# Peptides against a protein of PDB entry 4KTY, part 113

Target 1, 266 residues: chain A of PDB entry 4KTY
Amino acid sequence: YVLNDIGVIFYGEVNDIKTRSWSYGQFEDGILDTCLYVMDRAQMDLSGRGNPIKVSRVGSAMVNAKDDEGVLVGSWDNIYAYGVPPSAWTGSVDILLEYRSSENPVRYGQCWVFAGVFNTFLRCLGIPARIVTNYFSAHDNDANLQMDIFLEEDGNVNSKLTKDSVWNYHCWNEAWMTRPDLPVGFGGWQAVDSTPQENSDGMYRCGPASVQAIKHGHVCFQFDAPFVFAEVNSDLIYITAKKDGTHVVENVDATHIGKLIVTKQI

## One batch from the design tools (peptide; made by RFdiffusion4, then SolubleMPNN)

Design b2_p18_8_s2 (from b2_p18_8, 8 letters changed)
Fold by OpenDDE base, seed 1:
Structure b2_p18_8_s2 (fold): chain B 266 residues (1-266), chain A 18 residues (1-18)
Amino acid sequence: as target 1 above (266 residues)
Amino acid sequence: DQYAYIPKPDGSKLYLSL
């Protein structure tokens, strides 16, 4: 939806679900101007600004600072030197107005901050949007649709070889649009993510990925469907990397990832 | 806050510093 300017974001753990209020403020002074400025900084062609597919993809890139000096710098080190801790933000307005004023990325965000700002951006531009929280969210770094956990021969995790990881929770957005570029039935909610996780065709961005396509296992459709599918449906594959370079699958856990996905219905 | 980890075979978490 577009009209609500205050929302609730789910976070925490599956056994201790928490909520935080977030002020989107898409109708406040300067916010629309800032959203237009974001598209200007992206050098987005004017003809594309009416296309929610292009707008949401550009937004997913520009809400993060990577590649293009976009809105937010992510930090997960619990230090947050030279900026504002992610938990101190209560809404999108201060972030967007700071970005517009300074013309530099704002520090700092984590997933819900990215999702909150991105939700404002989408709603401000007339795209129905909502935030989704996925508990036990996989980060597949090589797009093989599985969580590869490498083990030493003694059974301990080899953290050097293991590049995939799991978030305790992760927030992204769903944007409502038609998808004339996809087969019939794959319009509606599209997953888009502005948290800088993986490179997609040269930029840290994600989506729009058809939620319906992903639900039916169709990961061949643009954009980034394999990554989003993996976030919610990866099997954990425990692999012993032997000294001779061979890999042996020791165990598979198909229950760990995506235990709970929470979003508000429209 | 959001945190990343690697699930260990015994069910415990190997927390990652990001």
Scores: peptide ipSAE 0.739, ipTM 0.972, DockQ to the pose 0.912
Fold by OpenDDE base, seed 4:
Structure b2_p18_8_s2 (fold): chain B 266 residues (1-266), chain A 18 residues (1-18)
Amino acid sequence: as target 1 above (266 residues)
Amino acid sequence: DQYAYIPKPDGSKLYLSL
């Protein structure tokens, strides 16, 4: 989880699981320096740089370009004119070195690119880390732990009212650390995510969220446990928005989200 | 590539551009 410089990332569909190789390159020249530079750009206090909780949280913010001119710009609209298509990346090294050289965000990434770069960042700093792929990954936009799907009276989706969505798959990271800030038993693997999905207390970041806490429904623990919980366990709530302004729950689907979660073990 | 969608009641997907 620290020493492996090549990994496999799962993607695709649950019925057509695909894998891609990813070179983390955490030992290559300039990569550690770049990771330190990332923390410098984040204006992270030296005293915090030895704390994996703080480091992983800062990393989750800084691997994406939002808020802080971090490493990667995401693109999901097939517009890659001013950079590299997400699928063209094969590892973290070129991305991180470009960032260090240009001192500007690198274009472009999607979840596995974010996760790959973030994995390098964590491993460079001595934090055991792995990439996790969740198929049918919910994006809860309003932190209610549900996928609220609003329907017109004719049964069609009201896309304007519907803010929540599902990723066919989503990749994030798990980082191994103690959590002295949490009750006993909630250390170990922590979900962290650098893909810019939701604002977390002022920045696009996510985690560390205790995997054990999430597995047991303890969403009250910092950081971002509700969001991560929703990614893997949201119910789809189909709501008809009536012309009179009333909402009627038409259906609930508790089976759609989080059908498969995959990670590579050493 | 990763894509986002809204699940429709009929089981089809409303694909989103992000």
Scores: peptide ipSAE 0.737, ipTM 0.972, DockQ to the pose 0.900
Fold by OpenDDE base, seed 2:
Structure b2_p18_8_s2 (fold): chain B 266 residues (1-266), chain A 18 residues (1-18)
Amino acid sequence: as target 1 above (266 residues)
Amino acid sequence: DQYAYIPKPDGSKLYLSL
């Protein structure tokens, strides 16, 4: 994992799986320096820089530009006039070097770009890491572990009330580490996500969340386990908001979210 | 590209602009 500087990222649709090559370039000149610079910009104390839990959490925050003028600005509006379209990036090196040179966030990224850069960051710092793609990935907005889809009485979606959404696919990272802050058995792969989706204790960041904990429903374990759990396991709850203010559950779909989770093995 | 949507009851997608 740490030694592989070229990867494959899965994307597209579950019935039309696509792959893109990504150059991580963790050994390229200036990349380690840039990763250290990222931690400096985060004002990360030296005592924490040897702790993969703290490093991965800081990296999760800093690979996105929100809150802290981190590395990448996300954009999903198909208008990329003031930067590089997300699809034009082929690796992490140019992004990280641009960030180091300009000292300003780089435009633009989507999930695989965030994941690619974050993977470089983790690997560069000696943390084994891989990119994971989840098809039909839920975005639970309120950490209630379900997708609440509000309907008008006529059956149309009430987009004003509906805060939750689904990504056709979403990429995040898994980082390998021990978790002495968790019970025995919840080390190993930890989900971490630098795509700015939800606020976690004051910053747009996510993880590390124990994959084993998530798999066994231990959503109380730090960090952000409810959100990660929801990404892969949320039920769709269709709720009609009645005129009298009552909510009625019309339907539940337990099959929509997390239909396929894939990652490169090496 | 990655896109977000709300699944509609009929199985179609309400695409979101983000």
Scores: peptide ipSAE 0.743, ipTM 0.973, DockQ to the pose 0.894
Fold by OpenDDE base, seed 3:
Structure b2_p18_8_s2 (fold): chain B 266 residues (1-266), chain A 18 residues (1-18)
Amino acid sequence: as target 1 above (266 residues)
Amino acid sequence: DQYAYIPKPDGSKLYLSL
């Protein structure tokens, strides 16, 4: 989880699971220096750089370009005219070195690119890390632990009211650390995510969220446990928006989200 | 590439442009 510089990232669909190789390159020349540069750009206090909780949280913010001119610009519209298509990347090294050289965000990434670069960042700094792929990954936009799907009276989706969505798959990271800020038993793997999805206390960042806490439904613990919980466990709530402004729950689907979570065991 | 969608009641997907 620290020494392996090549990995496999799972993607695709649950009925057509695909893998791609990713070179993390945490030992390549200039990569550690770039990771330190990233923390410098984040204006991270030197005293915090030895704390994996702080480092992983800063990393989750800085691997994306939002808020702070971090490493990667995301794009999901299939228009990559001013950079490299997300699928063209094969590892973290070129991305990180370009960032260090240009001092500008690198275009473009999607979830596995963010996760790949973030994995390099964590491993460079001695934090055991792995990439996790969640199929049917919910994006809860209003932090209510549900996928609220609003319907017109005719049964069609009201896309204007519906703010929540589902990724066919989503990749994030798990980082291994103790959590002295949490009760005993909630250390170990922590979910962290650098793909810019939701604002967390003023920045597009996510985690560290205790995997053990989430597995046992403890979403009250910092950081961003409700969001991560929702990614893997949201119910789909179909709500009819009536013309009179009232809302009626028509159906609940508790089976759609988080059907398969995959990570490399080696 | 990954894509976002809204699940429709009939089980089909409303694909989103992000």
Scores: peptide ipSAE 0.738, ipTM 0.972, DockQ to the pose 0.911

Design b2_p18_8_s3 (from b2_p18_8, 8 letters changed)
Fold by OpenDDE base, seed 2:
Structure b2_p18_8_s3 (fold): chain B 266 residues (1-266), chain A 18 residues (1-18)
Amino acid sequence: as target 1 above (266 residues)
Amino acid sequence: DQWAYIPKPDGSKLWLDV
C-alpha cells in the first residue's frame, strides 16, 4: 500500500462502475516536504507527528480547505469558474505542489480528489492507506444513524426539513494503524475522510474510525464512528410531518444505503 | 462527478445542488 504510487479509484453507479487512474506520487520531489508543510500549517505538535491516529485526524482536516485554509476547496456546483474542474486532476502531485507554492487552497475537488490527495499524504508519512468507494453513501447530518427523509402530507419530499442526503457514490480512505486508545481488536483499517461533510468537534474532519468497531456495531468508539456507520448502513426513514407538529413514520427502507463498497487490494 | 440526492418514496431521486 505504501509503495504503490499509482492507483485506481472506483466511481460512477452500481450498475455502471467506472474506474479512474490516480497518480499518488508519494515519492516525487517536494511531496514529502509538502506533507510536512501541511502539518506545519495545522500547527501540529512535533510529539504528535509520529502518531498515526493524530496524523490521520489532522490530515482529514487539512486536506480540505474548511476551517484551516487546507489543501483543497470542494465544489459540486458543476461550474468551477475559478479553478480546475475536479475531473481534470489526474493525481496528487500537481495539487500538493500548487498548495505548497501558493500557500493557498487549491480549487477544486470532489470526493475522489480529496481521497487521492489524502492517500498521498498518508502514504508519504508511512501510513498504509487505500481508497474506498461506497455506492449509495449516506450523509447523516445529525449522527442519529438514520437517513431521515421528511415528507409533506401530500407525499412530496420536504427538502427544507430533510437535512440528510445520499451521494450516488462517495470515496474516503482507510488507514492501517494500531489503536491503543481502543480495546484490543479494533486496530487495523481505520476509516478517515477529508471530504468536508460534517463538523467533528469543531472542524470538518472524519476519523480515524475503526472499521472493525463499525462492523461490530461499536459506534461509540472515537472518532466519528456514528457518521461512518451511517454512510454504509443507515436505514431510510420516511417521516410525514403533520400539520399538528407530530411526526409519523410512513416507511423504512433498509436496502438503499451502502449497496457496494469497493476498494482495490494492492 | 459526485452527486447528492434525497431518495423519494417512489424510488426516484431528488437531486441536490451542494
Scores: peptide ipSAE 0.693, ipTM 0.966, DockQ to the pose 0.919
Fold by OpenDDE base, seed 1:
Structure b2_p18_8_s3 (fold): chain B 266 residues (1-266), chain A 18 residues (1-18)
Amino acid sequence: as target 1 above (266 residues)
Amino acid sequence: DQWAYIPKPDGSKLWLDV
């Protein structure tokens, strides 16, 4: 989880699981220096740099370019005219070295690119880390732990009212650490995500969220446990929005989200 | 590539341009 510099990332569909190799390159020349530079750009106090809770949270913010001119610009438009297509990357080294050299965000990334770079960052700093792939991954944008799907009266989806969505797959990271800020038993693997999905206390970041807490339905603990819980365990709520402004729940699907969560056991 | 969608009641997917 720290020493391996080559990994496998799962993607694709549940019925057609695919893998891609990713070179983390945490021991390559200039990579550790770049990780330190990332923390410098974040203006992270030296006293916090030894705390994996603070480091992973800062990393989740800084691996994406939003808010702070961090490492990667996300794009999902399938054009990628002003940079490198996400699928062209094969590892973290070129991305991190470009960022260090240019001092500007690198284009472009999607979830596995963010997760790959973030994995390098964590491992460089001595934090055990792995990439997790969630198939049918919910994006709850209003923090109600549900996938609210609004329907017209004719039963068709109202895409204007529906803000929540599902990724065919989504990759994030788990980082191993103690959580003295949480009750006993909620240390270990912590979900952290650098893909810019939602704002968390003023920045596009996510985690660390205790995997154990989430598994046991404890979403009240810092950080971002409700969002991570929703990614893996949201119910689909089909709601008809009536012309009079009332909402009627037509159906609930508790089986769609989070059908398979895969991580490499190293 | 990663793709976003809205699940439709009939089980099909409404793919989103993100």
Scores: peptide ipSAE 0.696, ipTM 0.966, DockQ to the pose 0.928
Fold by OpenDDE base, seed 4:
Structure b2_p18_8_s3 (fold): chain B 266 residues (1-266), chain A 18 residues (1-18)
Amino acid sequence: as target 1 above (266 residues)
Amino acid sequence: DQWAYIPKPDGSKLWLDV
């Protein structure tokens, strides 16, 4: 989880699972220096740089460009005029070295690119890390642990009211660490995500969230456990918005989200 | 590529531009 510099990232669809190789390159020249530079840009105190909780949280913020001119600019609109299409990247090295050289965010990434770069960052700093792919990954926008899908009276989706969405797949990272800030038993794998999805206490970041906590429904534990829980376990709630402003729950689908979570065993 | 959608009641997907 630390020594491997080549990985496999799962993507695609549940019925058409795809894999891509990713070169993490955590031992390549300049990469560790770039990771340190990232923490410098985050203005991270030296005293915190040995704490995997703080490091992973800072990393989750800094691997994306939002808020802090971090490493990667996300793009999901197929407009890549000022950079490299997400699919063109094959590893973290070029991205990180470009960031270090230009001192500006690199364009462009999607979830696997974020996860790949973040994996390099974590591994460079001695934090065991892996990439996980969640198929049918929910994006809960209002932190209510469910996917609220608003319908018109005619049964069509009201896209204006519907703020939640689902990714066909989403990649994030799990980092191995102790969690002395949590009750006993909630160390180990921690979900961390650098893809900018939701604001977490002032920044686009996510985690570390205890995987064990999430598996047992303990969403009260820091950090961002509700969001990660929702990604893998949200129910779809179909709500008809009536003309009078009232809402009626029409249907609930508890099977749609999180159909498959895949990670490479190293 | 990664794509976002809203699942429709009929099981189809309303794809979103994110």
Scores: peptide ipSAE 0.685, ipTM 0.966, DockQ to the pose 0.922
Fold by OpenDDE base, seed 3:
Structure b2_p18_8_s3 (fold): chain B 266 residues (1-266), chain A 18 residues (1-18)
Amino acid sequence: as target 1 above (266 residues)
Amino acid sequence: DQWAYIPKPDGSKLWLDV
């Protein structure tokens, strides 16, 4: 849906679900121009700008600053000295207008800020979009569809070997489109994510990944379906790294990841 | 804010700076 310019984003913890208002402002002065500017900065061909598959994929790359001096710089260290703390933003308009004016990435964002700005971008360009919050969201770093947790022989986590992690919550977007590049039935909502998490074919971007495909366990379809699947359905694999270099699986937890996925009804 | 962690075997969280 593209008509609502104000939304609600879910965050917090499963036991204490919180909401924040977010002004998308897709109809505000200068916002459409800025969205077009973003596509210009991405050097997107005009022929592709009418294709929601290409637009959403480019948007997922350009809403983050990585690779291409896109819109937002992420920060999670609670030190925001050279910009605006992520929690201080209340909508997309100021961010997008600052980007357009300065022509430099805006500081700072976390997942809901990325999702909010990306939602504006999609809606502004006529792509129905919504924000999704996943609680206990896995970050699979090595694309093996599982959360590998390495343990020392004493049972403590080996943080050096453990590259995967879990977000207490993570927000991304779903965009509505047909997928003629996929089998029949895998159109509709597509997961897209502009929060810079993993490199996808040379750029920090994610999606569009068919929600229907993922729900049915089909991770072979473009784009980034394995990563999105892992976010919501990774098993925790506890692996003891022995001194002799061997690895032993100690335990598997199939219940931790993706306990609750929330989106506002459109 | 969102936080990253590694879930420990005992069910507690090893919080990470991202």
Scores: peptide ipSAE 0.696, ipTM 0.966, DockQ to the pose 0.913

Design b2_p18_8_s4 (from b2_p18_8, 8 letters changed)
Fold by OpenDDE base, seed 4:
Structure b2_p18_8_s4 (fold): chain B 266 residues (1-266), chain A 18 residues (1-18)
Amino acid sequence: as target 1 above (266 residues)
Amino acid sequence: DQYAYIPKPDGSKLYLKL
């Protein structure tokens, strides 16, 4: 989880699972320096740089460009005129070296690119890390652990009211660490995500969230456990918004989200 | 590529432009 510099990332659809190779390149020249530079840009105290909890949280913020001019600019609108299409990247090295050289965010990434770069960052700093792909990954925007889908009275989706959404797939990272800040048993794999999805206490970042805690429904523990839980376990709640302003739950689908979670063992 | 959508009641997808 630290030494492998090439990995496989799962993507696509549940019924059409695809894989892509990703070169992490954590041992390549300049990569460690770049990772240190990232932490410098984050103004991370030296005292915290040995703490995987702090490092992974900072990394989750800094691998995306939001808030702090971090590494990658996300784009999901197929407009890549001022950079590299997300699908064109094959590894982390070029991205990180470009960031270090330009000192500006690199364009563009989607989830696997974020996850790939973040994986390099973690591994480079000695944190065991892997990429996880969740198919039908919910994006809960209001931290209510549900995928709220609002319908018009005619049954059509009200896109104005519906803020939650589903990714066909989403990639994030799991980092291995002890969690002395959590109760015993919640160390081990921690979900961390650098794809800018939701604001977490002032920044677009996510985690570390204890995978064990989440698996057992403990969403009260730092960091961002509710969001990660929702990504894999949200129920779809279909709500009809009545003209009088009342809401009626029409249907619940507990099977849509998180149909498959895949990671490669290394 | 990764894409976002809203699941419709009929099982189809309302694709979102992000």
Scores: peptide ipSAE 0.744, ipTM 0.974, DockQ to the pose 0.905
Fold by OpenDDE base, seed 1:
Structure b2_p18_8_s4 (fold): chain B 266 residues (1-266), chain A 18 residues (1-18)
Amino acid sequence: as target 1 above (266 residues)
Amino acid sequence: DQYAYIPKPDGSKLYLKL
């Protein structure tokens, strides 16, 4: 997990799973220096740089450009005129070196680009890391562990009221570490995500969230466990918003979200 | 590419422009 410099990222659809090669390049010239530069830009105290909990949380914030002029600007509108299309990237090295050289965010990324760069960052700093792909990945916008889909009285989706959504697939990272800040048994793989999705205690970051805690339904532990839980285990709640302001649950679908989670075990 | 959508009750997708 630390020594591999080339990997495979899963993407596409659940019935048409695709793979892409990604060069992490954590041993390439200038990459470690760039990772240190990222932590410098984050104004991370030297005393925290040896703590994988702090490092992974800072990394999740800094690999995206939001809040702090971090590494990557996300774009999902299929218009990439002011940079490089997300699909054109083949690895982390060019992105990180451009960031170090320009000292400005690099355009553009989507989830696998964020995950690829973040994987390089973690591995450079000696944190075992892997990329996880979740198909039918929920984006819970209001942290209630549900996908709230609001319907008009005619049964059509009210897109103005509906803030939650689903990604066809989403990639994030898992980082291996002990969690002395959590109860015994919740160390090991921790979910961390640098794709800017939700604000977490003041900035766009996510994790580390204990994978073991999530698997056992423990969402009360830091960091961002409810959000990660929702990504993989949200029920779709179809709600009719009545004119009188009342909400009526019309249907529940507990099968849509998180149909397949894929990661390399080695 | 990655895309976002809202699942419709009939099982179709309402694609979101991001």
Scores: peptide ipSAE 0.754, ipTM 0.975, DockQ to the pose 0.911
Fold by OpenDDE base, seed 3:
Structure b2_p18_8_s4 (fold): chain B 266 residues (1-266), chain A 18 residues (1-18)
Amino acid sequence: as target 1 above (266 residues)
Amino acid sequence: DQYAYIPKPDGSKLYLKL
């Protein structure tokens, strides 16, 4: 809901769910101006700025620094020289104001930081938004709706061949909007994600993907529904790569991914 | 912090450096 300027983000593990407070600050001085600046940097047409589909998709791209010198640089290597560790942020305001002042990407973020800043962006522009946390969140790298795990003949993981991975948890956003571009019934909450994970039609962005469509197994609808579906529903496919170059499916685990999805009630 | 891993067949995790 657009009037809430403080929230709670869920993280951690399924058996040890943790929460952190996050100040969205969408009404703070300079924040609306910064959100408009972000859309200006994206070279977004004025005619599209009233369309939550376009705005959320642009925001998804611009909250990350990839492609377009957007707001946040991600880092997951526990080396946060030249910036602020992701865990040190407590809200969106400092990040957005730094971006506006420096006109350079802010370092550093992980998923909840991206989601927090993106939530501010959406709410600031009048789009109802919330953050969701998916535990055991798959990262499907080749868009086949599977988590392909390649094994050597000895049973060890072949990390070179295995491109897919799992996050212990991942945060993204849901934005409320009508989807006149989709069949009736697929409006409402739309998954959008600004954490740079995969390229979507030329940019690191994700969504809006209809939550209702995904819940009913409809992954053919724009945008990025297959990727979002895979995040919550991928089967683990264990594939042995034989010395002769053949691949054999050894096992399938349909229970690992998407064990818990949590959000505050809106 | 969040972390990425590859689930091993035995249920353990192969942690990834990103």
Scores: peptide ipSAE 0.749, ipTM 0.975, DockQ to the pose 0.913
Fold by OpenDDE base, seed 5:
Structure b2_p18_8_s4 (fold): chain B 266 residues (1-266), chain A 18 residues (1-18)
Amino acid sequence: as target 1 above (266 residues)
Amino acid sequence: DQYAYIPKPDGSKLYLKL
């Protein structure tokens, strides 16, 4: 997980799973220096740079440009006029070296680009890491562990009230580390995500969240466990907003989210 | 590319502009 410099990222649809090659290039010239530069830009204390919990959390924040002028600007508008389309990237090296050279965020990324660059960052710093693809990945915007879909009385979706959404697929990372800040047994793989989705205690970042904890429904453990849990396990709650202001649950779908989670084997 | 949507009750997708 640290030594492989080329990987495969899964994407597409559940019934049409696709793969793309991604060059991580964690051993290429200038990449380690760039990772150190990223931590410098984050104003990360030297004492924390050997702690994978702190490093992965900082990396989660800094691989995206939000809040801190980090590495990548996300875009999902299918225009990409002021940069490189997300699909044009084939690896992390060009992105990281451009960031180091320009000292400005690189345009543009989507989830697999964020995950690819973040994977390089983690591996470069000696943290075992892999990319995970979740098909039908929920985006819970209020951490209530469910996807609330609001309906008009006529049965149409009220898009103004509905803040939660689903990605056709979403890529994030798992990083291997001990978690002395958690109870025994919740080390190992930790979910971390650099795609800017939700604010976590002041900035767009996610994790590390114990995969073991999430698998057992322990969403109270830092960091961002409710959000990661919801990505893979939230129920769809269809709620009719009545004219009188009351809400009525019309239906619950417990099968839609997280139908397939894929990662490359070592 | 990655896209976001809201699942509609009829099983279709309401695609979101991001």
Scores: peptide ipSAE 0.759, ipTM 0.976, DockQ to the pose 0.911

